Peptides against a protein of PDB entry 4J2C. Designs and how they scored, part 27

Target 1, 107 residues: chain A of PDB entry 4J2C
Amino acid sequence: MEDPFFVVKGEVQKAVNTAQGLFQRWTELLQDPSTATREEIDWTTNELRNNLRSIEWDLEDLDETISIVEANPRKFNLDATELSIRKAFITSTRQVVRDMKDQMSTS

## One batch from the design tools (peptide; aimed at target 1 D3 V8 V69 F76)

Design b2_p22_5_s1 (made by RFdiffusion4, then SolubleMPNN; from b2_p22_5, 13 letters changed)
Fold by OpenDDE base, seed 2:
Structure b2_p22_5_s1 (fold): chain B 107 residues (1-107), chain A 22 residues (1-22)
Amino acid sequence: as target 1 above (107 residues)
Amino acid sequence: MEEEEEERKKLREELRKFYYSP
């Protein structure tokens, strides 16, 4: 079996891109009420929240795999560079999600 | 959304199999 980490990573990145698009639209809708309907605001908000939640869930799963690898280094045979890349992805992606969530919570 | 959720479910299962299998 191939390591599915990079596949999940790719899907998370895709979800992040989608969330960023939704977040941009969310911001635009709130900034210009003349172009916004309640229906679109609600839809965009819900889609964004659901997307962010999914990303967070996937990041938790990915983070758990890091712990497993670190506890069993000989089994997985990942070098320091690969492990660093995986950790960096999780850390940076969590920050991106947190930034969007923080802005949503203040609005 | 349904299709996406099913995909995520499959991927979670793959992670489980790969990382928790003996």
Scores: peptide ipSAE 0.550, ipTM 0.888, DockQ to the pose 0.884
OpenDDE base, seeds 1, 3, 4, 5: peptide ipSAE 0.544, 0.544, 0.545, 0.544; ipTM 0.887, 0.886, 0.887, 0.887; seeds 3, 4 fail the geometry check

Design b2_p22_5_s2 (made by RFdiffusion4, then SolubleMPNN; from b2_p22_5, 11 letters changed)
Fold by OpenDDE base, seed 4:
Structure b2_p22_5_s2 (fold): chain B 107 residues (1-107), chain A 22 residues (1-22)
Amino acid sequence: as target 1 above (107 residues)
Amino acid sequence: DAEEEERRRELREKLREFYYSP
């Protein structure tokens, strides 16, 4: 079996792009209520929150794989640079999600 | 979206199979 990490990473990246689009729309709807229906506000807010939660869940799974690899280095034999890239992806993506969540909680 | 949820579930299962394999 091939290592599925990069496939999941790709799916998370797509989910981040989707969330960023929803976040932009969310900001627009709240900035000008005269152009927004309550139905669209509720839908956008719900979709955004669901997407962010899904990303966070996937990041937890990816982070768990890092712990498994570090506990069993001989079994997986990952290059140090590759491991660094995987860790950096998880850290930076968590920050992107956190920034959106912080803005939503203060609005 | 049911299709997206199924895809994500399948990928999570692949992670478990690969990283927790005996």
Scores: peptide ipSAE 0.549, ipTM 0.893, DockQ to the pose 0.868
OpenDDE base, seeds 1, 2, 3, 5: peptide ipSAE 0.548, 0.548, 0.546, 0.548; ipTM 0.894, 0.893, 0.891, 0.893; seed 3 fails the geometry check

Design b2_p22_5_s3 (made by RFdiffusion4, then SolubleMPNN; from b2_p22_5, 8 letters changed)
Fold by OpenDDE base, seed 4:
Parts: C-alpha cells; structure tokens; sequence
Structure b2_p22_5_s3 (fold): chain B 107 residues (1-107), chain A 22 residues (1-22)
C-alpha cells in the first residue's frame, strides 16, 4: 500500500486555498456593508468556518501520523528531510488557519 | 458536496489503513 500522506496533504492545501478565498470575500463584505447582505455574510462565514474546521481535523490526522512514524522508525523508514517537510507543512498550515480564525474572532 | 465528503472519508480511511495496519 502506498503512503497516502501526500494525497491528504494536497487536499488540505486545496482546502486552504478555498478557505482563503472565502476569507477574502468575508473581509470584503464586512469592509463595505453597502455591497453586503446579511444572508451572504452568514453564508460566507459558515462556509469559511466549516472549511477551517475540516482543515484542522485533517491536520490532526496528519499530525498523528507523524507521531506514529516517529514511534516506529523501522517500519516506515522515512528520512529526516521528508519528516521535516511533513512537520513544517502541518505547522505552517496551522498558522494560516489560526491567523484567519483570529481575525474572525476579533470582528 | 456528497462526492467531496466521500472522497475525504476514503482518504482518511487510507491513512488509517496505512499507518495503523500491523
């Protein structure tokens, strides 16, 4: 069986891009009320939150795989570079999500 | 969408199978 980590990583990246688009729209709607309806604001907000939650869930799963690999190095035989890339992806993606969530919570 | 949810569930299952299998 092939390691599915990179596939999930790719899907998370796509989800982040989608969330960033929604976040941009969310920001625009709040910055110019004349172009915004309550319905669109609510829809955008909900879609954004759902996307962010999905990303966070996937990151937890990916992070768990890291722990499994580190606990079983002989089984998976991932080199240090690959493991570092995986860890960096999780860390940086969490930061991206956190930044959006922080801005949403303060608005 | 339903298709997207199904795809995600499949990927999550693949993760479980790969990393938790003996």
Amino acid sequence: as target 1 above (107 residues)
Amino acid sequence: SAAEREAREKLREELREFYYSP
Scores: peptide ipSAE 0.498, ipTM 0.865, DockQ to the pose 0.939
OpenDDE base, seeds 1, 2, 3, 5: peptide ipSAE 0.498, 0.503, 0.496, 0.497; ipTM 0.865, 0.866, 0.862, 0.865; seed 2 fails the geometry check

Design b2_p22_5_s4 (made by RFdiffusion4, then SolubleMPNN; from b2_p22_5, 10 letters changed)
Fold by OpenDDE base, seed 2:
Structure b2_p22_5_s4 (fold): chain B 107 residues (1-107), chain A 22 residues (1-22)
Amino acid sequence: as target 1 above (107 residues)
Amino acid sequence: SEAREEERKRLREELREFYYSP
């Protein structure tokens, strides 16, 4: 069986791109009420929240795999570079999500 | 979407199978 980490990573990256698009629209709708309906605001807000929540969930799963690998280095035989890349992806992606969530919570 | 959720569910299962496999 092939390591599914990179597949999940790719899907998370796609989800982040989707969330960023939704976030941009969310910002636009709130900044220009003349172009926004309550229905679109609600839909965009809900879709964005759901996407962000899903990403966070996936990141938790990915983070768990890293812990497993570090606890069983001989079993998985990942080099330090790859492990660093995996960790960096989780860290940076969490930051991206957090930035969007912070802005949403203050609006 | 439902398709997205099903994919995520599948991938979570694959992670479990790979990383917790004996």
Scores: peptide ipSAE 0.614, ipTM 0.921, DockQ to the pose 0.869
OpenDDE base, seeds 1, 3, 4, 5: peptide ipSAE 0.611, 0.612, 0.611, 0.610; ipTM 0.921, 0.920, 0.920, 0.921; seeds 3, 5 fail the geometry check

Design b2_p22_6 (made by RFdiffusion4)
Pose (drawn by RFdiffusion4):
Structure b2_p22_6 (pose): chain A 104 residues (1-33, 37-107), chain P 22 residues (1-22)
Amino acid sequence: MEDPFFVVKGEVQKAVNTAQGLFQRWTELLQDPTREEIDWTTNELRNNLRSIEWDLEDLDETISIVEANPRKFNLDATELSIRKAFITSTRQVVRDMKDQMSTS
Amino acid sequence: AAERAENRTALREYYWTPRDEE
């Protein structure tokens, strides 16, 4: 088989971009004074977070699986480090948006 | 949607199947 980690990584990257875009409009709709648009934007943003959170759990489990069986997956170590790094950074990106959503 | 389901199935088969067989 081919390793789909980078395919799913790409999907996560797109959802983050989408979430970033919605978060920008979401901030605007609050700072320059309708209800219907705010509600739609809020829930779609949450929809992007639902997908990103789920995908990150699975991607993180794949790293745990690969480390428990290194010979089977033959992953370049640098490539593997970058994979954990993506999960780390993306988790931080998502958490940060939610925090701004909570206070704003 | 179908493509996302296929990609997630492929991810499970690629990583979970070898782990469970071991």

Design b2_p22_6_s1 (made by RFdiffusion4, then SolubleMPNN; from b2_p22_6, 13 letters changed)
Fold by OpenDDE base, seed 4:
Structure b2_p22_6_s1 (fold): chain B 107 residues (1-107), chain A 22 residues (1-22)
Amino acid sequence: as target 1 above (107 residues)
Amino acid sequence: SSRREELRKQLKEYYYEPAKEA
């Protein structure tokens, strides 16, 4: 069986792009209430929150794999550079999600 | 989604699989 980490990473990246699009629309709707219906605001908000939640869930799973690898380095034999890239991806992606969530919670 | 659930299952299967003997 091949390591599915990079596949999940790719799916997370796609989800982040989708979330960023939804976040942009969410911001636009709140900035101009005259062009926004409550239905669209609610739909966009719900889709965005669901997307962010899915991303966070995947990141937790990915983070767990890193812990497993670090606890069993001989079993997985991952390159140090690769492991660093994986960690950086999780850290940076969590920050992106956090930034969107912070803005949503303060609105 | 079914795709996400399948990927989560694959992660669990790969990273929690029994250690291979030397």
Scores: peptide ipSAE 0.575, ipTM 0.855, DockQ to the pose 0.524
OpenDDE base, seeds 1, 2, 3, 5: peptide ipSAE 0.572, 0.573, 0.573, 0.572; ipTM 0.856, 0.857, 0.859, 0.857; seeds 3, 5 fail the geometry check

Design b2_p22_6_s2 (made by RFdiffusion4, then SolubleMPNN; from b2_p22_6, 13 letters changed)
Fold by OpenDDE base, seed 4:
Structure b2_p22_6_s2 (fold): chain B 107 residues (1-107), chain A 22 residues (1-22)
Amino acid sequence: as target 1 above (107 residues)
Amino acid sequence: SEERERARKELREFYYKPAEEA
């Protein structure tokens, strides 16, 4: 069986892109109430939160795989470069999510 | 999505229940 890490990584990236779009719209709606309906604000906010939650869930799964690989290095035989890339992806993506969540919590 | 769900399942199967065959 091929390592499915990259598949989940791809799905996470798609979710991040979606969340970023929703976040942009969310920001626009709150910046100009005259162009925003309560319905769209509520929908956008809900969709954004759901997407962020989904990303966080997948990142936890991806992070666990790294722990498993590191605990069983000969079983999976991933080099340090690949593991570094995977860790960096998780770390950077968590930061992106955190930044959006922080802004939402202060608005 | 269904694709995302399949990916999650495959991830769990690969890492938590690795097959005997490579």
Scores: peptide ipSAE 0.488, ipTM 0.838, DockQ to the pose 0.582
OpenDDE base, seeds 1, 2, 3, 5: peptide ipSAE 0.484, 0.479, 0.482, 0.486; ipTM 0.836, 0.836, 0.837, 0.842

Design b2_p22_6_s3 (made by RFdiffusion4, then SolubleMPNN; from b2_p22_6, 13 letters changed)
Fold by OpenDDE base, seed 1:
Structure b2_p22_6_s3 (fold): chain B 107 residues (1-107), chain A 22 residues (1-22)
Amino acid sequence: as target 1 above (107 residues)
Amino acid sequence: DKAREEARRALRKFYFDPAREA
């Protein structure tokens, strides 16, 4: 059986890129209300929230795999470098999501 | 998203399935 971690990682990365695009549009709509319709504001906000939630969901799953691997090192046979890369990805991605969420809650 | 769901399913099967080999 092939390790699917990198597949989920890739999907998360794509979702982050999408979220960042939506976040940019979200900020633009708020900065210039004259160019914003209620429909687009609602759509953008909802899409952004859904994307962020989806990312967080996947990150939770990815994070759980780390715990499982560390509890069963012989079963998965991952080297320290790979494990570090996985942890770093989860940590940094959570920060990216948090930054967007913080700005949304402040606006 | 089909790809996302498949990836998640694979992840669960690989890491959380108590019946996995090894």
Scores: peptide ipSAE 0.524, ipTM 0.865, DockQ to the pose 0.648
OpenDDE base, seeds 2, 3, 4, 5: peptide ipSAE 0.514, 0.518, 0.517, 0.520; ipTM 0.860, 0.863, 0.860, 0.862; seed 4 fails the geometry check

Design b2_p22_6_s4 (made by RFdiffusion4, then SolubleMPNN; from b2_p22_6, 12 letters changed)
Fold by OpenDDE base, seed 1:
Structure b2_p22_6_s4 (fold): chain B 107 residues (1-107), chain A 22 residues (1-22)
Amino acid sequence: as target 1 above (107 residues)
Amino acid sequence: SKAREEARRKLREFYFKPAEEE
């Protein structure tokens, strides 16, 4: 079987893009009541939270693969640069999710 | 989605169960 890490990474990236769009709309709805309905606010909030939860779930799995690879370097034979890219992706994506969650919790 | 679930399945089989022949 081919290494599926990049496939899951791609799905996470899609979810991040979707979440960022939903987050932007969520912010707009809360800042301009004249253009907001309760129905859209509820829908946007729920969709956003679902996307963020999905991303965090996948990031946990991706993070675990890093630990497995580092524990079995000869078996997986990954280039050091590739491993660094994977770690950076997980770290950066977690920060993006955290920033959105923090703003939602304080609003 | 089906694509997402399939990707997760493959990830688990490749990394979390590396001793299995695929």
Scores: peptide ipSAE 0.490, ipTM 0.833, DockQ to the pose 0.605
OpenDDE base, seeds 2, 3, 4, 5: peptide ipSAE 0.486, 0.482, 0.482, 0.489; ipTM 0.831, 0.833, 0.825, 0.835

Design b2_p22_7 (made by RFdiffusion4)
Pose (drawn by RFdiffusion4):
Structure b2_p22_7 (pose): chain A 104 residues (1-33, 37-107), chain P 22 residues (1-22)
Amino acid sequence: MEDPFFVVKGEVQKAVNTAQGLFQRWTELLQDPTREEIDWTTNELRNNLRSIEWDLEDLDETISIVEANPRKFNLDATELSIRKAFITSTRQVVRDMKDQMSTS
Amino acid sequence: SAEDRYYELLNERITFHEEEKD
């Protein structure tokens, strides 16, 4: 089999981009004074977070699985470090948006 | 097995994203 981690990584990258875009408009709709547009934007942004959060759980489990069985997966160590790094950074990106959504 | 579980997790997510795009 081929390892689909980078495929799913790409999917997470696109959703984050989408979330970033919605977050920008979401901020605008609040700072320059309708209800219907705000509601749609808010819930779609939450939809992007749902997908991202889920994907990150699975991706993080794959790292745990690979480390428990290194010989089967034969992953380059640098590549593996970069995978954890992606999870770390993406989790921070998502958390930060939600915090701004909570205060704003 | 470890490989079955690993690919099951990622392939289920690929399928989910493909169905969303349809």

Design b2_p22_7_s1 (made by RFdiffusion4, then SolubleMPNN; from b2_p22_7, 10 letters changed)
Fold by OpenDDE base, seed 3:
Structure b2_p22_7_s1 (fold): chain B 107 residues (1-107), chain A 22 residues (1-22)
Amino acid sequence: as target 1 above (107 residues)
Amino acid sequence: SPLERYYKLLNERVKEAEEKKK
């Protein structure tokens, strides 16, 4: 049976890709007002924020699993390498989200 | 058990994600 971590990881990755696409469009809209409508800007912004929020929520739960596993590593049959990979995914994804959020907040 | 809690947590998230996409 598939580890649910990877299922959520996959969903997060998809959401990140979606967010990055929206972010790209968001930047384009703001950089070229002649081709942008306020409606599209608002829609893109809202969709982007929603995606980012969803990612952050998933990451919180994924992060909690790390704590659970670290408390009982033998029960989960996960070695340090696997835990490191999971931690790295969470950390790197948080950074990606943070970067987009930072740019949005400074616009 | 910790394992059950782990899978419960993640399974709930999966379920919620799937429902959101409907």
Scores: peptide ipSAE 0.087, ipTM 0.567, DockQ to the pose 0.774
OpenDDE base, seeds 1, 2, 4, 5: peptide ipSAE 0.084, 0.077, 0.052, 0.061; ipTM 0.537, 0.532, 0.501, 0.513; seed 4 fails the geometry check

Design b2_p22_7_s2 (made by RFdiffusion4, then SolubleMPNN; from b2_p22_7, 12 letters changed)
Fold by OpenDDE base, seed 5:
Structure b2_p22_7_s2 (fold): chain B 107 residues (1-107), chain A 22 residues (1-22)
Amino acid sequence: as target 1 above (107 residues)
Amino acid sequence: SDLEKYYSLLNERIERSRKKKE
């Protein structure tokens, strides 16, 4: 049976892609006010924020799984390489989210 | 157990997603 970690990972990846699309639209709307309505700006902003918060929540859960595995590695059939990949995914995804949040907070 | 914690955590997350999409 597939490790449920990958299910959540996959969902996070999809959420990131969605967020990136929303972020791009958000940027476009703010770049040219003549093409933007306040309604679309608000909708895009809210959807983006909700998506980012969802990702952050999932990353917390994923990060906790890492802690659980590292607390008792003998009970888990995960090699160092896979664990590193998981950690890298969490770290890089957090960075992607942080970058978008930083730009949103300064605009 | 650690295994139970691991799977419960992830499965709960998956279940939340399922409920949200349903």
Scores: peptide ipSAE 0.594, ipTM 0.906, DockQ to the pose 0.774
OpenDDE base, seeds 1, 2, 3, 4: peptide ipSAE 0.593, 0.590, 0.589, 0.587; ipTM 0.906, 0.905, 0.905, 0.904

Design b2_p22_7_s3 (made by RFdiffusion4, then SolubleMPNN; from b2_p22_7, 12 letters changed)
Fold by OpenDDE base, seed 4:
Structure b2_p22_7_s3 (fold): chain B 107 residues (1-107), chain A 22 residues (1-22)
Amino acid sequence: as target 1 above (107 residues)
Amino acid sequence: SSLERYYSLLNERVERAKEKEE
């Protein structure tokens, strides 16, 4: 049986890609009001926020799995390299989300 | 147990992922 961590990781990665696309469109709409409608801005903003919240929720649970593994090393056979990769993924993804959120909040 | 908590955190999302791809 495959470790379910990778399934969730994959879903987070997909959500990040989707969010990045929405963020780009969001930026474009705000930069060129002549091509933007309030409806599209609102739709894009809502979709983006929903994706970001979904990612953040997943990251919280993924982060907790790390804590569980570290607290119970004998129950899990993860080596230091794999654990580092998982931690790096969570950290870097949080940064990506934070960057988008910061730009949205200042607009 | 730690194992139960580990899988409980992930299983719901796994099921959602399966449903989304089906």
Scores: peptide ipSAE 0.479, ipTM 0.856, DockQ to the pose 0.697
OpenDDE base, seeds 1, 2, 3, 5: peptide ipSAE 0.459, 0.410, 0.460, 0.455; ipTM 0.851, 0.774, 0.853, 0.849

Design b2_p22_7_s4 (made by RFdiffusion4, then SolubleMPNN; from b2_p22_7, 13 letters changed)
Fold by OpenDDE base, seed 1:
Structure b2_p22_7_s4 (fold): chain B 107 residues (1-107), chain A 22 residues (1-22)
Amino acid sequence: as target 1 above (107 residues)
Amino acid sequence: SALDEYYEKLNRIVERRKEKEA
């Protein structure tokens, strides 16, 4: 069976891109009320929050896969470079999510 | 097993994402 990690990575990245789009719209709606309806603000806010929570859930599962690999190095043919790439993806994605959440909480 | 758990977690993510896209 082929390692599905890169597929998962792509799916999570796609989700992040969607969230970033929602975040951009959320920012625009709050910055210019004349272009916003209450319905769109509420919808965008809820969709964004749900997306971010879902991504965080995925990152938790990804973190656990890293732990499994590191605990069983002989069962997985992953070199140090690949593991570093995976860890970097999780770390950077978590930061992107955190940045959006921080801005939402301060608005 | 460790392998089963590994694939199970990754597949769970894929399935969740596919369901959201549907």
Scores: peptide ipSAE 0.666, ipTM 0.933, DockQ to the pose 0.816
OpenDDE base, seeds 2, 3, 4, 5: peptide ipSAE 0.663, 0.664, 0.662, 0.661; ipTM 0.932, 0.932, 0.932, 0.932

Design b2_p22_8 (made by RFdiffusion4)
Pose (drawn by RFdiffusion4):
Structure b2_p22_8 (pose): chain A 104 residues (1-33, 37-107), chain P 22 residues (1-22)
Amino acid sequence: MEDPFFVVKGEVQKAVNTAQGLFQRWTELLQDPTREEIDWTTNELRNNLRSIEWDLEDLDETISIVEANPRKFNLDATELSIRKAFITSTRQVVRDMKDQMSTS
Amino acid sequence: AALEAAEQRAENRQALHEYYHE
């Protein structure tokens, strides 16, 4: 088989981009004073977070699985470090948005 | 197009599961 980690990584990247875009409009709709647009934007943004969060759990498990069985997966160590790094950074990106959503 | 994208996402998740759990 081929390793689909980078495919799923790409999907997470697109959803983050989408979430970044919705978050920007979401901030605007609050700072320059309708209800229907705010509601749609808020829930779609939450929809992007739902997908990202779920995907990150699975991707993080794959790292745990690979480390428990290194010979089967033969992953370059640098490549593997970058995979954890993506999870770390993406989790921080998602958490930061939610915090701004909570206070704003 | 949205249905096709959902089906493709489901296939990609299944492939990820099979690759790392089988």

Design b2_p22_8_s1 (made by RFdiffusion4, then SolubleMPNN; from b2_p22_8, 15 letters changed)
Fold by OpenDDE base, seed 2:
Structure b2_p22_8_s1 (fold): chain B 107 residues (1-107), chain A 22 residues (1-22)
Amino acid sequence: as target 1 above (107 residues)
Amino acid sequence: SEEEERKRREELRKELRKFYYE
């Protein structure tokens, strides 16, 4: 069986791009009410929140795999560079999600 | 579709569990 980590990573990356697009639209709708309907605002807000939640869910799963690898290094035999890349991805992606969530919560 | 995406995500989670927890 191939390691599915990179597949999930790729899906998370796509989800982040989607969320960023939704976030941009969300910002535009709130900044110019004349271009926005309540329906679009609600739809965009809900879609964005759902996307962010999905990303966070996947990151939790990915983070757990890191713990498993570190607890069982001989089973997976990942080198330090690969492990570092995986950790960095999770950390940086969580930051991106947090930044969007913070801006949404303060609006 | 949203349903297809949900199913895909669920499958990926299952694959992660199979690979890392077996």
Scores: peptide ipSAE 0.513, ipTM 0.871, DockQ to the pose 0.818
OpenDDE base, seeds 1, 3, 4, 5: peptide ipSAE 0.512, 0.508, 0.510, 0.510; ipTM 0.871, 0.869, 0.870, 0.871; seed 4 fails the geometry check

Design b2_p22_8_s2 (made by RFdiffusion4, then SolubleMPNN; from b2_p22_8, 15 letters changed)
Fold by OpenDDE base, seed 2:
Structure b2_p22_8_s2 (fold): chain B 107 residues (1-107), chain A 22 residues (1-22)
Amino acid sequence: as target 1 above (107 residues)
Amino acid sequence: MREEEERRREELRKKLREFYYN
């Protein structure tokens, strides 16, 4: 069986791009109420929140796989470079999500 | 669209579990 980590990673990356687009629209709607409808604000807000939650969920699953690999190094035989890349992805992606969530919570 | 995305995500979760826990 092929390691599905990179597939999930790719899906998370796509979700991040989508979230960033939604976040941009969200900020635009809040900055210019004259061009914003309540319906679009609500839709954008909900879509953004759902997207971010999905990303966080996937990151938890990915993070768990790291723990499993580290606890069972002989089973998976992943080198340090590969593990570092995986960890860095999770860390950096969590930061991106956190930044958007922080701005939403303070707005 | 959301249903398709959730279905795909669930499938991927299953694959992760299958690969890493078996």
Scores: peptide ipSAE 0.590, ipTM 0.905, DockQ to the pose 0.781
OpenDDE base, seeds 1, 3, 4, 5: peptide ipSAE 0.586, 0.587, 0.589, 0.587; ipTM 0.905, 0.905, 0.904, 0.905; seeds 3, 5 fail the geometry check

Design b2_p22_8_s3 (made by RFdiffusion4, then SolubleMPNN; from b2_p22_8, 14 letters changed)
Fold by OpenDDE base, seed 2:
Order: structure tokens, then sequence, then C-alpha cells
Structure b2_p22_8_s3 (fold): chain B 107 residues (1-107), chain A 22 residues (1-22)
């Protein structure tokens, strides 16, 4: 069976890009109310929140797989470089999500 | 679109489970 980690990683990356687009629109809508409708604000906000939640959920799943690999090194035989890449992806992606969430909560 | 994405996510979660937990 092929390791599905990189597939999930790819989907998370796509979701992050989508979230960043939604976040930008969210910012624009709040910045200039004359160009915003209540409907679009609500839609964008909800889509963004849902997208971020999905990303966070997937990151938790990915993080758990890393713990499993580290606990069972002989079973998976991933080299240190690959493991570092996986960890770095989760760390950096969580930071990106956190930055968006922080800005949403303070607005 | 949303339904398709959710189904994909479910499938991927299942793949992770099968690969890492079994």
Amino acid sequence: as target 1 above (107 residues)
Amino acid sequence: MKEEEEEKRKELREKLRKFYYE
C-alpha cells in the first residue's frame, strides 16, 4: 500500500491556498463596506471558518501519523529527512492557519 | 463541490488509518 501522507499533504496545501483567498476576500469586505453585502460577508466568513477547521483536523491526523512513525521506526523506515519535512509542514501550516484565525478573532 | 470534497477527505482519512494503524 502506498503511503497516503503526501496525498493528504497535497490536499491540505490546496485547502490552505483556498483559505488564503477567502481570507483576503474577507479582509476586503470588512475594509470597504460599500463593496460588501451581508450575504457575501456571511458566506465568506462561514466558508473560511469551515476551511480552516478542515485544515486543522487534517493536520491533527497527519501529526498523529508522525507520532506513530516515531514510535515504530522499524515498521515504516522513514529517513530523518523525510520525517523532518513532514514535521516542518505541519508546524508551518499550523502557523499559517493560526495567523488567519488570530486576525479573524481580533476583528 | 462540498460533498465531493468531504467524501475525498473521508477516503483519505480511511487510507491513513489503514496504512498507519493496521
Scores: peptide ipSAE 0.593, ipTM 0.903, DockQ to the pose 0.784
OpenDDE base, seeds 1, 3, 4, 5: peptide ipSAE 0.589, 0.589, 0.588, 0.589; ipTM 0.902, 0.902, 0.901, 0.902

Design b2_p22_8_s4 (made by RFdiffusion4, then SolubleMPNN; from b2_p22_8, 15 letters changed)
Fold by OpenDDE base, seed 2:
Structure b2_p22_8_s4 (fold): chain B 107 residues (1-107), chain A 22 residues (1-22)
Amino acid sequence: as target 1 above (107 residues)
Amino acid sequence: SKEEEEKRRKELREKLRKFYYE
């Protein structure tokens, strides 16, 4: 069986890009009320929140797999570089999500 | 679609489970 980690990673990356687009629109809508409708604000906000939540959920799953690999190194036989890349992805992606969430909560 | 996306996510979660937990 092929390791599905990279596939999930790719999907998370796509979701992040989508979230960033939604976040940009969210910012624009709040920045210029004359170009915003209540409907679009609500839609964008909800879509963004849902997207971010999904990303966080997937990151938790990915993070758990790393713990499993580290606890069973012989079973998976991943080299240090690969493991580092996986960890870095989760860390950096969580930061990106956190930044968006922080801005949303303070607005 | 959102439905297709959820299906894919579910499938991927299942793949992770099968690969890492079994």
Scores: peptide ipSAE 0.587, ipTM 0.907, DockQ to the pose 0.800
OpenDDE base, seeds 1, 3, 4, 5: peptide ipSAE 0.587, 0.584, 0.584, 0.584; ipTM 0.908, 0.906, 0.906, 0.906; seed 5 fails the geometry check

## One batch from the design tools (peptide; aimed at target 1 T65)

Design b2_p23_1 (made by RFdiffusion4)
Pose (drawn by RFdiffusion4):
Structure b2_p23_1 (pose): chain A 104 residues (1-33, 37-107), chain P 23 residues (1-23)
Amino acid sequence: MEDPFFVVKGEVQKAVNTAQGLFQRWTELLQDPTREEIDWTTNELRNNLRSIEWDLEDLDETISIVEANPRKFNLDATELSIRKAFITSTRQVVRDMKDQMSTS
Amino acid sequence: AAAAEERETEVWNRLHEKADEAD
């Protein structure tokens, strides 16, 4: 089989981009004074977070699985480090948006 | 060991299913 980690990584990257775009408009709709647009934008942004959070759990489990069985997966160590790094940075990106959503 | 293999299959199936949908 081919390893789909990078495919799913790509999907997470797109959803983050989409979330980043919605978050920008979401901030605007609050800072320059309707309800219906705010509600739609808020819930779609939360929809992007739901998908991202789920995907990150699975991707993180794959790293745990690969480390428990290194010979089966034969992953380049640098490549593997970059994978954990993606999860670390993406989790931080998502958390940061939610914090701004909570205070703003 | 069998439970770990079952869990591994479940996780990889989810990633493969998502990869198929992305095509």

